# Designs tried in a protein design run: peptides against a protein of PDB entry 5NXQ. Part 116

Target 1, 114 residues: chain A of PDB entry 5NXQ
Amino acid sequence: EIQIPVSMAAEEEYLRSKVLSELLTDTLENDGEMYGNENEVLAALNGAYDKALLRLFASACSDQNVEKALSLAHELKQDRALTAAVKISERAELPSLVKKINNIREARYEQQLK

## One batch from the design tools (peptide; made by RFdiffusion4, then SolubleMPNN)

Design b2_p27_5_s1 (from b2_p27_5, 15 letters changed)
Fold by OpenDDE base, seed 3:
Structure b2_p27_5_s1 (fold): chain B 114 residues (1-114), chain A 27 residues (1-27)
Amino acid sequence: as target 1 above (114 residues)
Amino acid sequence: SAAKLKKILEAEKYVKESEPLVAKFEV
């Protein structure tokens, strides 16, 4: 039995979810098309996207690749996903990464207030 | 708040699913 490595499977799902999420977002923003369930579809896609991304994030942390981990954290869409990234970083004993991810969260809050 | 609790629970689920990768961390 040939098993696909977890990291490779996660990367495939990430790319798939990213493309679909971006296509839907672009359609809503640029074309203004409404299909009745676009918000539900977007929420589902964003969830799958962040989940796959977090697996890649955990993999980067396991490799002690802080630079890659931080880059991946910037791509996360949901605040709850950033919270998960913090917890993964804490478990990996990477306090510098924890601080940087919290800075991302704070920056997003400030941007939403503008 | 209920919203905060929901976010925490979802975050915990994501972390749980990453456990096989977390187990690879070297000490």
Scores: peptide ipSAE 0.172, ipTM 0.698, DockQ to the pose 0.038
Fold by OpenDDE base, seed 5:
Structure b2_p27_5_s1 (fold): chain B 114 residues (1-114), chain A 27 residues (1-27)
Amino acid sequence: as target 1 above (114 residues)
Amino acid sequence: SAAKLKKILEAEKYVKESEPLVAKFEV
């Protein structure tokens, strides 16, 4: 078995999860209710999506590519995923990135309060 | 180049070491 580079594998998983999430969303918007468990399915897909993103995020951190890492963080959907990104950034010893991700979290909190 | 290969290997190592943190994020 040929070992695929971890970054490439992560990108593939991200794209797969993204496509599935978008497809389900489009179906719900256009065709209505499917099986009555749409919210659960969406939550699961969002989880897989964020997990895949976090692997890409870790890869960006390994390259010390703060801008790419930050861009990926903006694509994270769940707050708990942003928290994970903070922890990864801390391990990478990138305090500037930690601050920037926390700014994203704070901005989302403020938006939710409105 | 040797330098390029080194960077790839380091990135893979880092991602592998980050998996415990990623795993804390429940799917």
Scores: peptide ipSAE 0.228, ipTM 0.763, DockQ to the pose 0.080
Fold by OpenDDE base, seed 1:
Order: C-alpha cells, then structure tokens, then sequence
Structure b2_p27_5_s1 (fold): chain B 114 residues (1-114), chain A 27 residues (1-27)
C-alpha cells in the first residue's frame, strides 16, 4: 500500500473542511439556521480546518519557508490555532515568523475591540 | 528525484515531531 505524504493528506483534509465550512457559513448567512445545530457543526468543521492547516504550517516551517508559513497562518480562524502556530515556529527557530504571527494575533484582537 | 523524495521524507518527519503541538489544538 502506498502511503500518501502527510502534507498531501493534510491538504486534502484542509480543502474538504474549508469547502464545507464556507458552504455552511453561506447557508447560515442567507437562509439562517435550518437544522438547529449548524453552529456546532461549523465549530467542529473549523476545528478540523485549523488542525489540518497547522500540519501544513509545520511542513512549511520544515522547509524554512516563512512566506508560505505566514500565508497559512493568515488562513487560521481560531486564536488558539495561532498560538499553536507560534509554538511550532519557536520550535522551528523562526523568530521572524513568530513576530509576524503575533502581529496577526494583535490585529485580530484590536479588530474585535472595535 | 531522490533529492525531492528526501525532502518529502524530512518534512514528514518534522510534521510527526510537531504532532504533539498540533494535538494540543483539539477539534
């Protein structure tokens, strides 16, 4: 049996979760809640989405590709996922990436305060 | 190429080693 590379598997899961999350979000925005559990489903999907992204993020860090890693970090939805990305970046000894991710976190925090 | 395959394997190793940090982020 041929094992699919972890990066490809993570990308597949990311894309699947992204499509489903976007579809559900659009449905909620346009049609409202139809089943009564859409918010819970969306939260679960967003969690899986961020987890898949974090694996891709780790792969980018392995390649020392700060630009790609940063691009992926911008796609993260939850603050706790950004925190995980910071920790991964610290382990990868990429201080510039740590600073950039912290800037994303601060920007989102400030936006929430407005 | 052999070099490309090596890089893929190294990335897989790194992701595996990073899994504890990823696992802390629960769905």
Amino acid sequence: as target 1 above (114 residues)
Amino acid sequence: SAAKLKKILEAEKYVKESEPLVAKFEV
Scores: peptide ipSAE 0.222, ipTM 0.762, DockQ to the pose 0.082
Fold by OpenDDE base, seed 2:
Structure b2_p27_5_s1 (fold): chain B 114 residues (1-114), chain A 27 residues (1-27)
Amino acid sequence: as target 1 above (114 residues)
Amino acid sequence: SAAKLKKILEAEKYVKESEPLVAKFEV
């Protein structure tokens, strides 16, 4: 069996989860409620999306590619995922990245207050 | 190249070692 590198597997799962999440979101926004557990499905999809993205984030940190890591962090949807990204950045000893991610979190908090 | 393979393996190792942090993020 062909072993797929971890980073490639993560990218595939990320893309899959992203597409499904976006499609469901668009459907809810345009067509209304679909009856059932659509919100739970969306939450699960977003969770899988962020989890896959965090693996990519870790990979970027391993390469000390702060720009790529930051770009990935901007794509994270949930605050708890940003928190995880901070922890990964701390482990990677990238304080500049930690600060930048915290800035993202703060900006999102401010937006929620509006 | 050997250098490229080494980098790939190092990245995979790092991701694997980061898994506990990723796992704390529950779906």
Scores: peptide ipSAE 0.217, ipTM 0.758, DockQ to the pose 0.081

Design b2_p27_5_s2 (from b2_p27_5, 16 letters changed)
Fold by OpenDDE base, seed 1:
Structure b2_p27_5_s2 (fold): chain B 114 residues (1-114), chain A 27 residues (1-27)
Amino acid sequence: as target 1 above (114 residues)
Amino acid sequence: SEEKLEIMKEAEKWVKESEERVKLLEV
């Protein structure tokens, strides 16, 4: 059985989940009716999406590609995923990236307060 | 509402498939 490289699998899942997440978000914003499972499905999707992104993020960090890593971090949806990205950046000894990711977190917190 | 139901069905399918793949990669 053929093993798919981790990076390829992550990219596939990222693209799939990104498209679906955008469609679901648009639908939920324009339809006031909820069937009770939309948030659960969206949360699960976001989890898988962020997991895929973190794999790509880790790869970028291993390549010392800070710009790519930062662009991927901007695509993360969950705060816990950003926290994981910070930990990965610390392990990769990329302090500038750590600071930039923390800035993303702070910006999102400020937006949530408004 | 019908369109929303179709999207949700696809979402559930893709979520399950994605979760299975993610779990496989973590093992």
Scores: peptide ipSAE 0.032, ipTM 0.592, DockQ to the pose 0.533
Fold by OpenDDE base, seed 2:
Structure b2_p27_5_s2 (fold): chain B 114 residues (1-114), chain A 27 residues (1-27)
Amino acid sequence: as target 1 above (114 residues)
Amino acid sequence: SEEKLEIMKEAEKWVKESEERVKLLEV
């Protein structure tokens, strides 16, 4: 069986999850009807999305591409994923990136308090 | 709506496939 490189597979999954997430979100906002599984599906989708992103993020960190890594971090949806990104950055010895990601987290916390 | 249900079903399918694919890549 032909295996796809991990990075390429992650990118494909990221794109798929992103498109689906946007579509589902728009549908929920416009439809307004709940059937009971929407939140569960969204949570699972976000998980897969962030997981794919984190793999790309790790690759960017490995390449010492801080700007690319940071841009990917901004796309992360879940706080726990940002936490993972921080840990990856620490292991990659990118302290400037760590600080910037923590700033993202803080900003999101502040927004949630409003 | 029917459209919403179809999207949700597709979402569930894709999530499942994604999870399976990730597992395969980790092996």
Scores: peptide ipSAE 0.030, ipTM 0.591, DockQ to the pose 0.488; fails the geometry check
Fold by OpenDDE base, seed 5:
Structure b2_p27_5_s2 (fold): chain B 114 residues (1-114), chain A 27 residues (1-27)
Amino acid sequence: as target 1 above (114 residues)
Amino acid sequence: SEEKLEIMKEAEKWVKESEERVKLLEV
């Protein structure tokens, strides 16, 4: 049996989810037509997308690659995913990364208040 | 639109595949 490395599988799902999410979002924004399930699809996609990212993120943390981990964290869409990233960073004993991810969260909160 | 319908159909497929794969990776 051909085994695909976990990191490669996660990367594939990340890329797929990213492309689809952008395409679907653009379609909804530009066309304006709703069929009733678009939001549900997007929500599910965002979940899978962030999960894929978190796998990559965890891998980067395991490698002690803070820069790569931070880059991945910036791509996370959901606040709950950022919270998960913080937890992963704490487990990896990367306090600098924890701080930087919290900064991302704070920045997004500020944007939501506008 | 026809294009949107295709996207939605493919989206549903991709979401299912992604969810299945993510679940598998968690095992």
Scores: peptide ipSAE 0.032, ipTM 0.595, DockQ to the pose 0.546; fails the geometry check
Fold by OpenDDE base, seed 3:
Structure b2_p27_5_s2 (fold): chain B 114 residues (1-114), chain A 27 residues (1-27)
Amino acid sequence: as target 1 above (114 residues)
Amino acid sequence: SEEKLEIMKEAEKWVKESEERVKLLEV
């Protein structure tokens, strides 16, 4: 009986979700066809994607690997996921990372206003 | 169209599997 470590499973799901999200996005942009469930699938996929990322993010924070954690935070899609990343960073006692993630959030807010 | 359907089916499969594995996260 083989058990896969949680971190390895999270990385696998991150990679798979990322690839599928990109492929689906490209397909929708190129074909323009709608079956009525694409938005729901994308939302669910983005959720799973961010969940996988946050586990990796938490692992990086636990290792005090701020640069890796920050890189992962940039890949998060949902604002609520960034908020979760801030909370994780606070619990890990990484105030510099908290500030940097908040900067990411502010930058995204500015982009949405344009 | 066929490619889109295949991707969506695969996405749905992996979404369900991913949710089962990472359901402990709140986001």
Scores: peptide ipSAE 0.031, ipTM 0.602, DockQ to the pose 0.587; fails the geometry check

Design b2_p27_5_s3 (from b2_p27_5, 9 letters changed)
Fold by OpenDDE base, seed 2:
Structure b2_p27_5_s3 (fold): chain B 114 residues (1-114), chain A 27 residues (1-27)
Amino acid sequence: as target 1 above (114 residues)
Amino acid sequence: SAEKLELMKEAAQYVEESKALVEKFEV
């Protein structure tokens, strides 16, 4: 069995889940739920997507690449994933990144209220 | 549609196949 480095595996899972999530999202927007489990599958895909991104995010933080880390944080879909990104940033002692991610969270909260 | 059904099958299969890998990505 071929062993794939964690970062490469995370990138692969990110891309796979991203493509499938986008396709399924577009399909649901156009056709709606027809088989009864589309939303469940999409939620699972989004979970896998965010988890993969968080590994890439952690790697970026480890590299002290704040700009890349912030870019990845913007790609996160779920609030719980943003919370995880904040925790990772705190552990990496990147307070500027913490503030910026919290700003992303607040902005999304405001969008949800409208 | 048939295309949507195939997409759903692919997505569901991916989720199941990646389950073990996803568990390794817990923060």
Scores: peptide ipSAE 0.181, ipTM 0.725, DockQ to the pose 0.699
Fold by OpenDDE base, seed 4:
Structure b2_p27_5_s3 (fold): chain B 114 residues (1-114), chain A 27 residues (1-27)
Amino acid sequence: as target 1 above (114 residues)
Amino acid sequence: SAEKLELMKEAAQYVEESKALVEKFEV
């Protein structure tokens, strides 16, 4: 039995969740909820999306590819996912990346307050 | 609409297949 590498599997999950999340988001923005569970499904999709990204992020950190890691962090949707990215960066001993991710979090906090 | 219903079905199926990914972000 052929096993797909973790990184490739994460890419597939990222793309799949991204497409579904975008389609459902657009549908909700245009038509609103119709069946009563769209927001719950979207939240789950966004969770899968961020989880896949975090796996890619961890891989980038292990490769010492800080540029790719930071790019991936910018694509994370949930604050809890950014927190997870900080923890991964700390374990990878990448303090500059930690600071940059915290800057992303702070910027989003400021945007939410405006 | 039928299109939205199909999208919701596909999304729900994916969520069921990917529950382990959705549960937590603990590292």
Scores: peptide ipSAE 0.185, ipTM 0.726, DockQ to the pose 0.510
Fold by OpenDDE base, seed 3:
Structure b2_p27_5_s3 (fold): chain B 114 residues (1-114), chain A 27 residues (1-27)
Amino acid sequence: as target 1 above (114 residues)
Amino acid sequence: SAEKLELMKEAAQYVEESKALVEKFEV
């Protein structure tokens, strides 16, 4: 059976979810909600977005590419996704990356309080 | 608008086809 490599599939999903999320965000900012479920769809899109990023993140960790992994972590939107990234990093035995991702989380907490 | 409706439909379909992954790493 022919299978598409996980990383290639993840890249496609990342681009798809990113574009859809941006388009919907722009539409909401311009036209507002009209159907009553736009925010729910956007939240779900952001979930799919983070899901795709986490797969790319896991791949980067597997390659021991900490710089790429960290860059991907900065693109994550949800705190739960950052938590997942920490767990992936722990399993990959990359403690320096764990610390850097936790720093991202802490920084976002501080910014959210402003 | 019609364009927004199509966008919403496409997004919803994409989400429905997407499996949960973040929750996999919450355990």
Scores: peptide ipSAE 0.194, ipTM 0.728, DockQ to the pose 0.413
Fold by OpenDDE base, seed 1:
Structure b2_p27_5_s3 (fold): chain B 114 residues (1-114), chain A 27 residues (1-27)
Amino acid sequence: as target 1 above (114 residues)
Amino acid sequence: SAEKLELMKEAAQYVEESKALVEKFEV
């Protein structure tokens, strides 16, 4: 059995989920929900997207590449994924990254309250 | 739309293949 490196596999899943999510999002914005399960499929795609990003994020943290890690965190969609990124950053002992990710969470929360 | 139907089919197939990845956020 051929084992694909975790980072390469994560990048492939990230790109695939990103493309499908963007296409479905655009379709929903233009045409609306027609089949009754588009929102469920999109939520699942976004979950796969965030999962792949978190793997890339963990790899960046392992490499002590804070700049790359922060860039990836900005691409995360779900709040629970940002929470996971904070936990990963704490385990990697990167307090500056923890603070910056929490700032992202706070900013998104404030936008939701408007 | 035929294009949307094909997109939904492809997305649904990918979701099924990636189901385990969506269940939890752990590295």
Scores: peptide ipSAE 0.185, ipTM 0.728, DockQ to the pose 0.534

Design b2_p27_5_s4 (from b2_p27_5, 15 letters changed)
Fold by OpenDDE base, seed 3:
Structure b2_p27_5_s4 (fold): chain B 114 residues (1-114), chain A 27 residues (1-27)
Amino acid sequence: as target 1 above (114 residues)
Amino acid sequence: SEEKKKLIEEAAKYVEESKETVAKLEV
């Protein structure tokens, strides 16, 4: 029996979530019309997206691939997901990655204040 | 409008299909 590796499944889910999230976001920004559940659907998609990313992130950390892990962290949308990434990095004993992810968080905070 | 509706429906379907996976990692 052929089984799909967990990492491949996670990547597929990530890509699917990313595409749908981007399409929904663009549509809402351009049309501005609501059918009643778009925000909830978008929030759920963002959650699924970040969760999929974090699985890939954890895999990258496990492989000691800091460059890939950092790239994935930049793609995370929610602050709580970045916090999770920090915790994963700490568990993986990657302090340089921890610092870089915290820098991402700080940059986003500053941007949101403007 | 119709395209947007289809996107929302597709997204909603994906969310439902992904519930089990989403539940495995709370974030």
Scores: peptide ipSAE 0.024, ipTM 0.528, DockQ to the pose 0.616
Fold by OpenDDE base, seed 1:
Structure b2_p27_5_s4 (fold): chain B 114 residues (1-114), chain A 27 residues (1-27)
Amino acid sequence: as target 1 above (114 residues)
Amino acid sequence: SEEKKKLIEEAAKYVEESKETVAKLEV
């Protein structure tokens, strides 16, 4: 069995989940068809997507690559995933990244209130 | 490294929180 590096495996799952999530979202927005489980499917896909991203995020933090980590954080969909990213950043002792991720959260809260 | 292990553990906490939604699709 060929051992795939963790980062490569995470990237593959990220891309797969991203494509499927976007296609589903576009279908729902364009066609408006609901079968009763689309939101659940979308949530699961978003979960898998964020899971893959957080693995990449943790790797970037370990490398002290704040720029890459921040770019990945912007791609996170769920607030709970951003919360996880904050805690990962705190553990990595990257206070500038902590602040920037909290700014992302605050910006999303502002948009949700409108 | 030990640092990377700790960071992965934090990511794993989120994985556990999302487990319920994933399980619903797998069943």
Scores: peptide ipSAE 0.214, ipTM 0.731, DockQ to the pose 0.032
Fold by OpenDDE base, seed 2:
Parts: sequence; structure tokens; C-alpha cells
Structure b2_p27_5_s4 (fold): chain B 114 residues (1-114), chain A 27 residues (1-27)
Amino acid sequence: as target 1 above (114 residues)
Amino acid sequence: SEEKKKLIEEAAKYVEESKETVAKLEV
């Protein structure tokens, strides 16, 4: 059995989940309604995607790589994942990152209100 | 380090909150 480092495993899962999520989204946009619970599937895929991202995010914060962490935060899909990113940033004592992630959240709130 | 452990802990909280939805897809 090949053992993959945690960071590499997280990257693999991130990429896999991202591809699947994007594929499903594109399918819904181009082919219309799918039979079954496509919204639930999408939510699950987004959850897995964000979970993988958050592990990478935590790693970036640990490395004090604020720019990488912020880039990863922008890739998060769900608000609850952004909330988690804020908490991670707080733990890492990165106030500038906390502020920037909160700005992302606020921007998304404003967008969904339109 | 202690800091890294705390970061992982916070990430894990989100994992726990999302595990049910993910499990539904995988099962």
C-alpha cells in the first residue's frame, strides 16, 4: 500500500471534488434538471470540496503563508466553510487574514441579496 | 506544534458538521 502524505492527499481530494462539483454544475446548466436529488448531491460534493480545502487552508496558515491561505479561502464555496476559515485564522493569530475572509463573506451576502 | 494542532482542531469542527451530507453521497 502506498502511503501519501496528508497534504498531498488533501490536494488530491480537493481536485477530485472540485472537478466533480464543476461537472455537476455544468451539467445542470446545460442539460437541465437531473432525475434524483441533484441539489443534495451538489451540496455533498461542495462539502467534501470545502473540507479538503480547509485542510490545505490550515496548512497554509500554519506556514504563515497568508497569501496562499487567502487564495484558498476565495475558493471555498459554502459560508460555513468561510466561518471555519475565520476560526482557523483566529487560532493562527492572523488578524489581517480574518478581516479579509470576513470581507469575502460580506461580499457574498450582498451578492445573494441582489 | 500547539498552534498547528489548534488549526487542525478548528478544521475538524467543520468536518464534523459536514460529515452527514458527505456520507449520504458516498454511501
Scores: peptide ipSAE 0.216, ipTM 0.736, DockQ to the pose 0.032
Fold by OpenDDE base, seed 5:
Structure b2_p27_5_s4 (fold): chain B 114 residues (1-114), chain A 27 residues (1-27)
Amino acid sequence: as target 1 above (114 residues)
Amino acid sequence: SEEKKKLIEEAAKYVEESKETVAKLEV
């Protein structure tokens, strides 16, 4: 059996979830509704999306590539995923990245409150 | 439509897996 590298698998899953999210969004826009569970489906897709991103994020952290990690963090959709990114950053001993991700989180909180 | 059903089905499989992954990473 061919073992797929973790980074490659994460990238594939990211792209897959991204495409599905976009397709679902387009479907909702065009058809109006999808069996009344649209939000749940979208949440699932976002979860998959963030899951893949977090794996990429972890890889970037392992490489000590703060800029790449930060870029990936900006792409995360869910707050819990940002929290996960913070924890990963802490484990990677990247305090500057922790601070920057927390800034992203705080900015999103403020935006949601408006 | 069949397309909608496929999208829902494909999305559904990620729910628990994604939650588990994020939860573990947050620990």
Scores: peptide ipSAE 0.028, ipTM 0.550, DockQ to the pose 0.312; fails the geometry check

Design b2_p27_6_s1 (from b2_p27_6, 13 letters changed)
Fold by OpenDDE base, seed 5:
Structure b2_p27_6_s1 (fold): chain B 114 residues (1-114), chain A 27 residues (1-27)
Amino acid sequence: as target 1 above (114 residues)
Amino acid sequence: DIIDEYYKLSEEQKKQIEEFEELVKKK
């Protein structure tokens, strides 16, 4: 088996998880609720999506590409994923990115309050 | 890796993903 480079693997997983998440989302929006565990499944898919993004995010951080990392962070869906992104940024010693991600988190918190 | 260190999926989540993916493949 050919070992796929980390970046390529991350991209593939991102696309895969994105498609799955979008597929379920579209199904729910267009065909109605499944009346089962659709929310749990969607949460799981979004979890996978975020994990894939975090791998891309980590790669961007490794490249010291703050702009790319920030763009990826904006695509994260779950707060716990943003938390992970902060930790990754801290580990990468990118304080400016940490601040920007925290701003994203704060903005989302404010949105929840509305 | 660091991703697993800071962000993990539960076994249930992994199972749900696999099941959904399998469902998609069957269609």
Scores: peptide ipSAE 0.573, ipTM 0.920, DockQ to the pose 0.538
Fold by OpenDDE base, seed 1:
Structure b2_p27_6_s1 (fold): chain B 114 residues (1-114), chain A 27 residues (1-27)
Amino acid sequence: as target 1 above (114 residues)
Amino acid sequence: DIIDEYYKLSEEQKKQIEEFEELVKKK
């Protein structure tokens, strides 16, 4: 059985999840709520989006491409995804990246307090 | 799989994603 390379699969999933998330977001912004569980659906889509990003993030860490990894981390939407990114960075032994990701988390915490 | 180790989607989330994809397909 032939399998798609991990990097290609991750990119495909990222693009798919990004499109779906943007589509629903645009719909909610322009057409209003969908009468139901639209917020839960959006959260699920964002979850898939973050998971795809984490795949790309892990690949960047493996390549020791800290700049790319950090850029991807900024695109993560959920706090638990940032937590996962920290764990991945720790395993990759990239302490500078760990610090920078934690700075992202702290900045978002401060924004929530406003 | 380290991604699944540190970050998982719930079955409900997976279901919602699938349903939304089907909805988009139908529209």
Scores: peptide ipSAE 0.568, ipTM 0.919, DockQ to the pose 0.547; fails the geometry check
Fold by OpenDDE base, seed 2:
Structure b2_p27_6_s1 (fold): chain B 114 residues (1-114), chain A 27 residues (1-27)
Amino acid sequence: as target 1 above (114 residues)
Amino acid sequence: DIIDEYYKLSEEQKKQIEEFEELVKKK
C-alpha cells in the first residue's frame, strides 16, 4: 500500500473537513433543516476539522515553527482541541507556545461569560 | 499516534461524518 507523506495527509484531511463543514453550512442556509440532526452533524464535522488542524499543528511544532503553530491554534473551534494543542506543545517542549494557547483559551472563556 | 492520544472522535461522530459524506455524494 502506498503511504502518503504525513504533511500531505494532514493537509488533505483539513481540506476535506473544511469542505464538508462549508457544505453543511450552505445547506442549512439554503435548504433549512437536514433530517433533524444537523446540529449533531455539524458538531461532528467541527470535531473532524479540529483534529485535522491538530495534525498540522503538531507538524508545525515538530518543525519548531511557533508562529505557524500559533496561527493554526487560533483556527481551532473546540476548547478540547485547544487543550490537546497545549498537551502537544508541552510534549514538544515549547513553553512559550503553551502560554500563548492558554491565553486563547482564557479569552474564549471570558467571551462565553458575556 | 499523539493526536489520537490527546484528541479522539467518538464512533458516533465518525458515523455521522460518513453518513453526511454519502448524502452529499448522492446529491
Scores: peptide ipSAE 0.568, ipTM 0.918, DockQ to the pose 0.561
Fold by OpenDDE base, seed 4:
Structure b2_p27_6_s1 (fold): chain B 114 residues (1-114), chain A 27 residues (1-27)
Amino acid sequence: as target 1 above (114 residues)
Amino acid sequence: DIIDEYYKLSEEQKKQIEEFEELVKKK
């Protein structure tokens, strides 16, 4: 009936998505595949996780909390989420943050080469 | 909002999340 503040809603979604993602990840690591589509489910959960993080990220940018924003960006799992973070940073006119997030992306690209 | 603009979840992804949540809820 009452609306939850955006920041609180974002935190709740982050925690919810994180728990679900960790739960499935642990299950796969310990018990193996159960239903045959866990990888797709995990990808979906990670997608939700990243989306929740991006909301927190955007909030941090709005607060001009660059260090918090960068910390959140490091927790993003998918490259397309990092791309979104760059776009958000550009819109927030935070060029230093843009550069640092791009560095994260480049580092992950290099890791994939190994 | 800008998050939906820059980062979207597909309907299939949303469905998979919901189904997994229901599975976890039942167990």
Scores: peptide ipSAE 0.570, ipTM 0.920, DockQ to the pose 0.550

